# Peptides against a protein of PDB entry 4GXB: the designs that were tried, part 60

Target 1, 277 residues: chain A of PDB entry 4GXB
Amino acid sequence: VPTEEVSLEVLLSNGQKVLVNVLTSDQTEDVLEAVAAKLDLPDDLIGYFSLFLVREKEDGAFSFVRKLQEFELPYVSVTSLRSQEYKIVLRKSYWDSAYDDDVMENRVGLNLLYAQTVSDIERGWILVTKEQHRQLKSLQEKVSKKEFLRLAQTLRHYGYLRFDACVADFPEKDCPVVVSAGNSELSLQLRLPGQQLREGSFRVTRMRCWRVTSSVPLPSGSTSSPGRGRGEVRLELAFEYLMSKDRLQWVTITSPQAIMMSICLQSMVDELMVKKS

## One batch from the design tools (peptide; made by RFdiffusion4, then SolubleMPNN)

Design b2_p14_7_s4 (from b2_p14_7, 5 letters changed)
Fold by OpenDDE base, seed 4:
Structure b2_p14_7_s4 (fold): chain B 277 residues (1-277), chain A 14 residues (1-14)
Amino acid sequence: as target 1 above (277 residues)
Amino acid sequence: GSSETFENPVFDPE
């Protein structure tokens, strides 16, 4: 693609639009720096955020597709999809809430975390009780961003990324699940027919390995489930998990977001590696 | 089909 100056839209978690003038040849870091400059985010805080490719749903919710890579060209990546539903989103890219302390020291960083957290609560990514919700709303009305975040940091699934409903083979085949990634784990919320909601926690430190598989289902003469078009690629994330002492078991998640799940796993692993060093 | 496998360096079998 010829180098040209273009206007690129980057969204915050709350849907706020940030327009930046960039070159079509600008890489992910260049675009991120442009966004940071537009927001007046200090250079030393840029590393706490990343750009993600998402699909915006009809209700305004984001389905995360993948993290933009370092050598990727964000303008090309998003425009090549030729659909207005695809967006670039700025989000924090660390998992340990301790790093919030660094980001919150800056007004812009604080605002970004606040906007993300409000959005995550509104979308049900962060799980809250009725009482907690009341407290959060009170703090939001007072625009007490620091106190809001401090309370939010204590909430279930704070900092998690929630995926679209999908299917897993655990605890049984074709089990409907909602997967969330955060705090060095994959959380699987399971709802079996006639049963209460259950949650399975899979810690990254108990995963020996994981695998992303792409396949094209053979046209089985049986009625294709109404939603899968002929030739649709099936994505799966499988991980080998230490269920008990000396007992490894594969768990497989079938999801269009399998790649994003794998990216999250790698990101969590990377962060853990830094902490061990 | 294609697959990519990732080994986990922080795996703790203990």
Scores: peptide ipSAE 0.651, ipTM 0.963, DockQ to the pose 0.803
Fold by OpenDDE base, seed 1:
Structure b2_p14_7_s4 (fold): chain B 277 residues (1-277), chain A 14 residues (1-14)
Amino acid sequence: as target 1 above (277 residues)
Amino acid sequence: GSSETFENPVFDPE
């Protein structure tokens, strides 16, 4: 690809557009630095954020596809898909809320965390009670960003990434689930017809390993699921989990976001490794 | 099909 100057759009979690002038040959870090400069984010805070490839849904929600890697060229990565639904999003890239303290000391960092948190609440990624929601709204009206974040940090699934509805083989085969990643775990939420919401928590420290599998389903005639076009790649995330003492069991999630889930697992593992060191 | 497996270094069996 010839090197030329281009305008690249990067979105914040709330859909705010940040336009940056970059080279087509600029790697992920170069683009991230350009975004930081545009936002007046200090250099020492850049490492707390990453660029993600997402698919924008009709309602404006983001389906995370993957984290952009260091060697990638963000302009090429997004434009090669030849679809306007794909976007680049800036989001915080750490899991431990303790790191919020470093980020929120800066006005720009505070604003980014605030915008992301508001968006996550609005999208239902962070779970809130009616009373908590009232309190959050009050703080939002007062534009008390620090207090808002402090309250949000105590909420269920704060800092989690929520995935699109998918299917798992736990607790039973072909169970519809909503997966969320955060706090060194995968949370699987299951709502069966007429039943209460059930949640399974799978801690990363109890996963011996995980596997991403890509397969092309053979055109078997009776694929009953109307929404999967014939010939689409099937992605699965499987992890071997310590269910009880000396009992390992494989859990398999079938999702187009299996790669992103794996990236989240690796990221959580990496962060835990840093803490042990 | 392709498959990639990742071993977890923070796995704690205790």
Scores: peptide ipSAE 0.650, ipTM 0.963, DockQ to the pose 0.798
Fold by OpenDDE base, seed 5:
Structure b2_p14_7_s4 (fold): chain B 277 residues (1-277), chain A 14 residues (1-14)
Amino acid sequence: as target 1 above (277 residues)
Amino acid sequence: GSSETFENPVFDPE
């Protein structure tokens, strides 16, 4: 693609549009810097955010596809898909809420975290009780962003990334689950018929390894899932988990977001490594 | 099919 100046749209978590003028040859960091400049985010806070490729669903929700890598050209990455449903989203890229303190010191950083958190609550990524919801709404009406975030930081699944409903082989084969990544874990939520919501917590520190597998199912006359066309690539994330002392077991998640889940695992591992050093 | 495996450096077997 020849190098030319283009207008690129980058969305915030709440769907706010940020238009930046960039070169088609600009890499991920170049585009991120352009977005930061447009928002008046200081340079020392750029590292707390990343660009993600997402698919916008019919209801306006974002299905995260992957994190844009350093060598990528965001304009090419999104336009090559030839579908308006694919977007580039700016989101915080750290897991430990302690880093919020650094970001919140700046007005723009505070606004970004606030907007993201409001959106995550509205989308059900952060779980709230009725009383907590009332308190959050009161703080939102007062536009008390710092107090809102402090309360939000105490909520279940704060800072988690929630994936689309998928299938796992745990606790039983072909279990419908909702996976969330955060707090150095994968949370698998399932509701069996006639039962209460159950959650399986898989801590990253108890995963020996994980694997992403891509396969093309053989043409079978019956599609196991209505939305899977003939010849669609099947993605799986498997991890070997320490269930008990000296007992490792593989858990497999079948999801088109398996790559994104793996990216989250690696990102959480990287952050833990930084803390350990 | 293809697969990629990642070893976890922060794995703690206790």
Scores: peptide ipSAE 0.650, ipTM 0.963, DockQ to the pose 0.791
Fold by OpenDDE base, seed 3:
Structure b2_p14_7_s4 (fold): chain B 277 residues (1-277), chain A 14 residues (1-14)
Amino acid sequence: as target 1 above (277 residues)
Amino acid sequence: GSSETFENPVFDPE
């Protein structure tokens, strides 16, 4: 692609648009720096954020596709998909809420965390009780961003990334689940017929390994799942989990976001490794 | 099909 100056739109979690002038040849870090400059985010805080490729759903929600890698050209990555539904989103890229303290010391960092958190709550990624919701709304009305974040940090699934509804083979085959990644775990929420909502928590430290598999289903005469056209690639994330002492079991999630899930796992692992060093 | 496997360095078998 010839090097040209282009206007690139980067969205915040809340859908706020940040327009930056970049080169088509600018790599992910270059674009991230341009976004930071546009927002007046200090250079020392850039590392707490990443650019993600997402698909905007009809309701305006984001389905995370993957994290943009360092070698990528964000303009090319998004435009090559030839669909307006794909967007680039800026989001915090760490898991431990302790790092919020570093980011929220800066006004811009605080605003970014606040906007993301508000959005995550509104989208149901962070789980809140009625009372907590009332408290959050009160703080939001007062525009008390620090207090809002402090309360939010205590909430269930704070800092988690929620995926689209998918299927898992746990606890039984073909279970509909909602997967969320955060706090060094994968949370699988499911509701079986006639049962209450159940959550399976799979801690990363109990995963021996994980695997991403890509396959093309053979045209079997069986009714293809209503939503998958003939020849669609099936993605699966499988992880080998320590269920009990000396008992490993594979859990498999079938999801078009399997790659993103794997990226989250790797990211959580990386952060844990840093903490151990 | 293709697959990629990742070993977990922070795996703790307890």
Scores: peptide ipSAE 0.652, ipTM 0.964, DockQ to the pose 0.778

Design b2_p14_8_s1 (from b2_p14_8, 7 letters changed)
Fold by OpenDDE base, seed 2:
Structure b2_p14_8_s1 (fold): chain B 277 residues (1-277), chain A 14 residues (1-14)
Amino acid sequence: as target 1 above (277 residues)
Amino acid sequence: MRLVAEYENPVFEP
């Protein structure tokens, strides 16, 4: 692609648009720096954020596709998909809420975390009780961003990334689940009709390994799940989990976001490695 | 089935 100056749109978690002038040849870090400069985010806080490729749903929700890698050209990565549904999103890229303290010291960092957290609550990524919701709303009305975040940090699935509804073979074959990644775990939530919400928590430290696989379903004539177009690539994330002492079991998640789930696992592992050093 | 990637977990605690 010839090097040209272009206007690139980067979204915040709340859908706020940040327009940056970049070169088509600018790599992910160059674009991230341009976004940071546009927001007046200091250089020392850039590393707490990443650019993600997402698909914007009809309801404005984001389905995370993948994290943009360092060698990528964000302009090319998003435009090559030839769909306006694909967007680049700025989001925090760490898991431990302790790092919020560093980011919150800066006004822009605070605003970014606040906007992300509000959005995550609104989207149901962070789970809240009625009372907690009332408290959060009160703090939001007061625009007390620090207090809002401090309360939010105590909430279930704070800092988690929630994926689209998918299928897992746990606890049973072909279970509809909602997967969330955060706090060094994958949470698998299952709600069957007439049943209570069941959750499986899979700690990263109990995963021996994981894999992403791609398959083309053979046109088996029978199970017309109506919504999967003929010929869609099936992605799976499988991880080998220590269920009990000396008992490893594979858990498989079938999801178009399997790659993103794997990226989250790697990212959580990397962060844990840093803490152990 | 095509393997896209496989990762061993260095923080695995057996």
Scores: peptide ipSAE 0.589, ipTM 0.950, DockQ to the pose 0.792
Fold by OpenDDE base, seed 5:
Structure b2_p14_8_s1 (fold): chain B 277 residues (1-277), chain A 14 residues (1-14)
Amino acid sequence: as target 1 above (277 residues)
Amino acid sequence: MRLVAEYENPVFEP
C-alpha cells in the first residue's frame, strides 16, 4: 500500500471520537502515540492503553474482535473489512486496579478511566446494586471523578471485559452463557430455565492450557437458523481446568469472540508473570 | 476442526 496521509477515527469506550492524521504505513504504536498526543496523554501513560478492533452493534454497543498487534497497520486493518460497523477503540489494557493509581495521577488519564468506567457501568459490564447506582450517580453529578473511580473499584466485575452472549458445554451441553474476563479469571454467567442466575468462576491459575479452534459446520440439512450465513466459521475457546484435586476437565466456549477471549487469557497470564518476577 | 492456537499456561498451579 502506498504511504499516504489519512484521517483515522479512534473511539473511546464511551463512543467519543478522536480524529488523528496518520500515515497508512503507521503501525499500531504510531497510531496510539498520535491518539495520545491528540488527547494530551503523557508518553509514560501510553503503555496502559491499547487499540482494539471492535464491531459496533445497532444499539451502539461494542463487540470486541481483537487487540491490534504491534506489527499491524490500524488504518489497513479497519478499512480492509469494508464495513462501517468496524471501529478502532482506545481502552485500558491492564487488569490489576492497582495500576489505576498511576493513571489517575494525570488529568487526562483520570478522564479516560472515568469515561471508560461510566460506559462500562451503563453497558452493564460492571454490576451494581440499586444503592451503589445511586451513589455513583451522585458522584457523577458532582463530577467527582476520583471518588467515582474509588467506589467503582470495589464493584463486582470492575475492570472486566464482557463478551456477547454465547454457548458453553458447562455445566451442561449447549448452555447459553455470558462470559466476562477480568481479575485473572473467566466468569461464566448462566440462567437455566426456572433457575436463578449462576456464575462459574474459572481462575487462570487453575487452567493447565487453552486453545482456539476453527471449524466449518457440515451442511446439516436441518433448519438454517435465520441470520447465520452459509459457511460461517465456528470459533471455540477450550481450556483444561483443574476442577478438583487431580481432576482436569475441558470446558469449551463456542463464540465468535473466542480469539478475543484467548487474547484476554494471554494478557492476564502475562500480567501475572510480571508480578511473579 | 482446525487448531488456530494452543497455549500452555506458565502460571498453572496444580
Scores: peptide ipSAE 0.589, ipTM 0.950, DockQ to the pose 0.811
Fold by OpenDDE base, seed 4:
Structure b2_p14_8_s1 (fold): chain B 277 residues (1-277), chain A 14 residues (1-14)
Amino acid sequence: as target 1 above (277 residues)
Amino acid sequence: MRLVAEYENPVFEP
């Protein structure tokens, strides 16, 4: 691609648009720096955020596709998809809420965390009780961002990424699940017909390994669910989990977001490695 | 089935 100056739109979690002038040849870090400069985010806080490729749903929700890698050209990565539903989103890229303390000491960092957290609550990524919701709304009305975040940090699935509904082979074959990644785990929420919501927690420290696979389903005869077009690629994330002492079991998640799930696992592993060093 | 990637977990605690 020839090097040209272009206007690139980057979204915050709340859908706020940040327009930056960049070169088509600018790599992910260059674009991130341009976004930071536009927001007046200090250089020492840039590393707490990343750029993500997402698909915007009809309701304005984001389906995370992947994190943009360092060598990528964000302008090319998003425009090559030839669909306006794909967006670049700025989001925090750490898992430990302790790092919020570093970010929220800066006005811009505080605003970014606040906007993300409000959005995550509104989208149901962070789980809240009725009373907690009332308290959060009161703090939001008062625009008490620090207090809002401190309360939010105590909530279930704070800092998690929530994925689209998918299928897993746990606890049984072909279970519909909602997967969330955060706090060094994958949370699998299952609601079977007539049953209560069940949650399985899979801690990263109990995963021996994981893999991403792709397959093209063979045209089985009559039972092709009418919605999967002929030749649709199936992505799966599988991890080998220590269920009990000396008992490893594979768990497989079938999801178009399997790559993003794997990126989350790697990111959580990387953060844990830093803490152990 | 095609393997896209496999990762060993360095923080695995057996």
Scores: peptide ipSAE 0.589, ipTM 0.950, DockQ to the pose 0.794
Fold by OpenDDE base, seed 1:
Structure b2_p14_8_s1 (fold): chain B 277 residues (1-277), chain A 14 residues (1-14)
Amino acid sequence: as target 1 above (277 residues)
Amino acid sequence: MRLVAEYENPVFEP
């Protein structure tokens, strides 16, 4: 690709647009640095954030596709898809809320975390009670960003990434689930008709391994799940989980976001490895 | 079924 100067749009979690002038040959880090400079984010805080490829839904929600890798050219990665629904998003890329303390020391870092957290609450990624919601709204009205974040850090699924509704084979075959990744786990939320919300927590430390697979479904005439067109690639994330002492069981999640789920697992593993060192 | 990638978990605690 010839090297040209281009304007690239990068979104924050709340949909705020950041326009940066970059080269088409600029790698992910170069673009990230340009975004940081535009936001006046200090260089020492850049490492707490990453660029993600997302698909913007009609309601403005983001479906995370993958994290952009270091060798990638973000301009090429997003434009090659030839669809305006694909966007680049800046988001924090660590899991341990303790790292928030480093980021919150800076005004820009604080603003980024605040905007992301507000968005995650509004999207229902962070789970809140009615009382907690009232408290959060009060703090938001006061624009007390630090206090808002401190309260948010105590909330269920703070720092989690929520995926689109998908299917798992746990606790039974073809269960509709909502998967979230965070706090060194995959959370599988299941709501069956007429039943209470059930959650399965799968801790990363109890996963022996995981894999991503792709398959092309054979045109079997009968059980067309209404949303999958004939010939669409089926992605699956499977992990081997220690259910009990000496009992390993495979759990399989069928999702177009299987790759992103795997990236999250690897990222959580990497962070845990750093903490153990 | 095509394997895209498989990962062993170094932080697995048996």
Scores: peptide ipSAE 0.588, ipTM 0.950, DockQ to the pose 0.799

Design b2_p14_8_s2 (from b2_p14_8, 9 letters changed)
Fold by OpenDDE base, seed 4:
Structure b2_p14_8_s2 (fold): chain B 277 residues (1-277), chain A 14 residues (1-14)
Amino acid sequence: as target 1 above (277 residues)
Amino acid sequence: LREVARFENPVFEP
């Protein structure tokens, strides 16, 4: 691609648009720096955020596709998809809420975390009780951003990424699940017929390994699920989990977001490694 | 079936 100056739109979690002028040859970090400069985010806080490729749904929700890699050209990565539903989103890229303290010390950082958290609550990524919701709304009305975040940090699935509904083979074959990644785990929420909502927690420290696989379903004449087009790639995330002492079991999640799930796992592992160093 | 990626977990605790 020839090097040209272009306008690139980057969204915040709440859908706020940040327009930056960049070169088509600018890599992910260059674009991130441009976004930071536009927002007046200080350089020492840039590392707490990343750019993500997402698909915007009809309801305005974001389906995370993947994190943009360092060597990528964000303009090319998003425009090559030839669909306006794909967007670049700025989001925090750490898992430990302790790092919020560093980010919250800056006005811009505080605003970014606040906007993200409000959005995550509104989208149901962060789970709230009725009373908690009332308290959060009160703080939001008062524009008490710090207090809002402090309360939010105590909430279930704070800092998690929520994925689209998908299928897992645990606890039984072809279980519909909602997967969320955060706090060094994958949370699988499921509702089996006639049962209450259940949550399975899979801690990263109990995963021996994981893999992403792709397959093309065989044209099965009669049993093709009516909604899947012939030849659609099926992505799966499988991880080998320590269920009990000396008992490893594979768990497989079938999802178009399997790559993003794997990226989350790797990111959580990386953060844990830093803490152990 | 094609394996796209595989990761061995360095923070695995048996």
Scores: peptide ipSAE 0.635, ipTM 0.965, DockQ to the pose 0.785
Fold by OpenDDE base, seed 3:
Order: C-alpha cells, then sequence, then structure tokens
Structure b2_p14_8_s2 (fold): chain B 277 residues (1-277), chain A 14 residues (1-14)
C-alpha cells in the first residue's frame, strides 16, 4: 500500500469516535500514539491500552476479532476486510484491576476506564444485581466516575471480555456456552436442558497448554446451523486443564473468536509472568 | 484440521 495520509476512525468502547490523521504505513503503536494524542492521554498511560479489531454487530455490540499486533498497519488491517462492520477499538489491555489505580490518576485515563466500564455494564459483560445497577446508575447520574469505578471493580466479571455465544465440549459435547475471559480465567457459562445457569471457571494457572485449530468442515448434508455457510472455517480453542490432582483433560471451545480467546489467554499469562518476576 | 498455534503455559501450576 502506498504511504499516504489518511483519516482513521478509532472507536472507544462506548462507540465514541476518535478520528486521527495517520499514514497508511503507520504501525499499531504509531496509531495508538496518535489516538492518545487526540485524547490527550499521557504517554506513560499508552501502554495500558491496545487497539483491537472488532466486528460491530447489528445491535452495536462489538465482537472482538483480535488484538492488533505491533507490526500491523491498522489502516490496512481494517480496510483490507472490505466491510464496514469491522472497526478498530481502543480498550484497556490489562487484567488486574490494580492497574486501574495508575490509569485513574489521570483525567483522560479515568474517562476512558469509565466509558469502557459503563459500556461493559450496559452490554452485560459485567454482571450486576438490581441493587448494584441502581447504585451504578445513581453514580452515573452524578458523574462520579471514581466512585463508579470503585463500585464496578467489585462486580462479577469486572474487567472481563465477553465473547459471542459458542459451543464447547464441556461438560457435555456440543454444549452451548458463553465464554468470558478475565481475572486469569476463562469463565464458561452454560445452561443444560432443565438446569439452572451454571459457570465453569477455568483458571489459567491450571491450564498446561492451549491450542488454536482451524478446519474446513466437509459439506455435510445436515442442517447447517444458521450462520455457518458451507465451507466456512471452523476455529477451535482447546486447552488442557488440570481437573484434579494428576488429571489433565482437554476442553475444546468452538468459536469464530478462538483466536481472540487465545490472545486473551496469552495476555493473562503474560501479565501473571510480570507479577511473578 | 490445522493447528494454528500452540502455547505452553509458563504459569501452569501442577
Amino acid sequence: as target 1 above (277 residues)
Amino acid sequence: LREVARFENPVFEP
């Protein structure tokens, strides 16, 4: 792609648009810096955020595709898909809420976390009780961002990334699940027939390894599940989990977001490694 | 079936 100056749209979690003038040859960090500059985010806080490629769903929700890598050209990465549904989103890129303290010290950082958190709650990524929701709304009405975040930090799945509904082979084959990544785990929410919603928590420290696989299913004459065309690539994330003492078991998640899930796992592992060092 | 990536977990606690 020829090097040209272009206007690139980067979205915040709440859908706020940030327009930046960048070069088509600018790498992810260059674009991130441009976004930071546009927002007046200090340089020392840039590292707490990343750019993500997402697909905007019809309801305006974001399906995270992947984190943009350092060597990528965000303009090319998004435009090459030739679909307006693909967007670049700025989001915090750490898991431990302790890092919120650093970010919240800055007005812009605070605003970014606030906007993200509001959005995550609205999208049901953060789970709230009725009373908690009332409290959050009250704080939102008062625009008490710090207090809002402090309350939010205590909520279930705060800081998690929620994925689109998918399928796992645990606890049963072809089990519909909703996967969320956060707090050094994958949370698998499932409802079996006639049962209550339950959650399987898979801590990353109990994962020996994981893999992403890609396959093209053979045209089976059977009912294509709505949305999978013949010949669509099937992605799977499989992880080998320590279920009990000396008992490892593979768990496989079939999802178009398997790559993103793997990225989340890697990111959580990396953060834990930093803490361990 | 193609394995796209495999990761060994350095923070695995057996």
Scores: peptide ipSAE 0.637, ipTM 0.965, DockQ to the pose 0.816
Fold by OpenDDE base, seed 5:
Structure b2_p14_8_s2 (fold): chain B 277 residues (1-277), chain A 14 residues (1-14)
Amino acid sequence: as target 1 above (277 residues)
Amino acid sequence: LREVARFENPVFEP
């Protein structure tokens, strides 16, 4: 690919646009550095953030596709898809909220965490009670970013990534679920007919292994599922989980975001490995 | 069925 100077749009979690001038040959880290420079984010804080490929939904929400890898060329990765729905998003890439302390010491880092957290609450990724919502709104009106974050850090699913509704084979076959990744776990929320909302917590430390699989469904003569185009690839994440003492069971999630879920698992494992060293 | 990726978990605690 010939090296040319181009304008690249990178979005924050709240949809704020950051325009950077980069080369088509710039790798992920080069683009990340350009974004950091545009935002006046210090070099020592760049490692707390990553670039993600997302699909923007009709409602403006982001469906995370994957993290951009180090060897990738972000301009090529996004433009090769030939669809305006695909975007590059800057987001924090660590799981332990203790690292927020390092990031929020800087004005720009604080602003990034604040904007992300506000967006995560607005999108329902972070779960809040009515009283907590009132408190958060009061702090937001006062523009008390530090206090806002301190309260947010105590909330359910703070720091989690929420995925689009999908299907799992647990607790029974073909269960509709909402998966979230964070705090070294996968959280599966489900509501069975006539039942209360249930949450299954799958801790990473109880997963022996996991895999991502791809399959092409055979043309079933039943035209009945309107949303799956003919020949659409089915992705699955399966993990072998320690349900009880000496009892391993496979759990399978069917989702177009199976790759992103696997990336989250690997990232959580990597962070745990650092803590154990 | 094609396996795209497989990971053995080094932090698995039996």
Scores: peptide ipSAE 0.635, ipTM 0.965, DockQ to the pose 0.803
Fold by OpenDDE base, seed 1:
Structure b2_p14_8_s2 (fold): chain B 277 residues (1-277), chain A 14 residues (1-14)
Amino acid sequence: as target 1 above (277 residues)
Amino acid sequence: LREVARFENPVFEP
């Protein structure tokens, strides 16, 4: 690709647009630095954030596709998809809320975390009770960002990434689930007809391994799941989980976001490794 | 079925 100066749009979690002038040859870090500069985010805080490729849904929600890798050219990565629904999003890239303390010390960092958290609550990624929601709204009205975040940090699924509804083979085959990644786990939420909401928590430390698989379903005449067109690539994340003492079992999640789920697992593992070092 | 990636978990605690 010829090196040219281009305007690149990067979104915050709340949909705020950040326009940066970059080269088409700029790598992920170069673009991230440009975004940071535009936001007046200090250099020492850049490492707490990453650029993600997302698909914007009709309702404005983001479906995370993957994290942009260091060697990638963000402009090329997003434009090569030839669809305006794909966006680049800036989001925090750590899992442990303890790192919020470092980011919150800076005004810009605080604003980024606040905007992200507000968005995550609004999208239902962070689970709140009615009373908690009232408290959060009160703090939001007062624009008490630090207090808002401190309360939010105590909430269920704070810091989690929520994925689109998908299918798992747990607890039974073809079970509709909502997967969330955070706090060194995958949370699988399911609601079976006539049943209460159930959650399965799969801790990363109990996963021996995981894999991503890709397959092209043969046109089988019978079980057309309504939403998948003929010949669409099926992605799966499978992990081998220690269910009980000396009992490993494979759990398989069928999702277009299987790659992103795997990236989350890797990222959580990496963070745990850093903490152990 | 194509395996795109496989990861062994270094923080696995059996």
Scores: peptide ipSAE 0.635, ipTM 0.965, DockQ to the pose 0.801

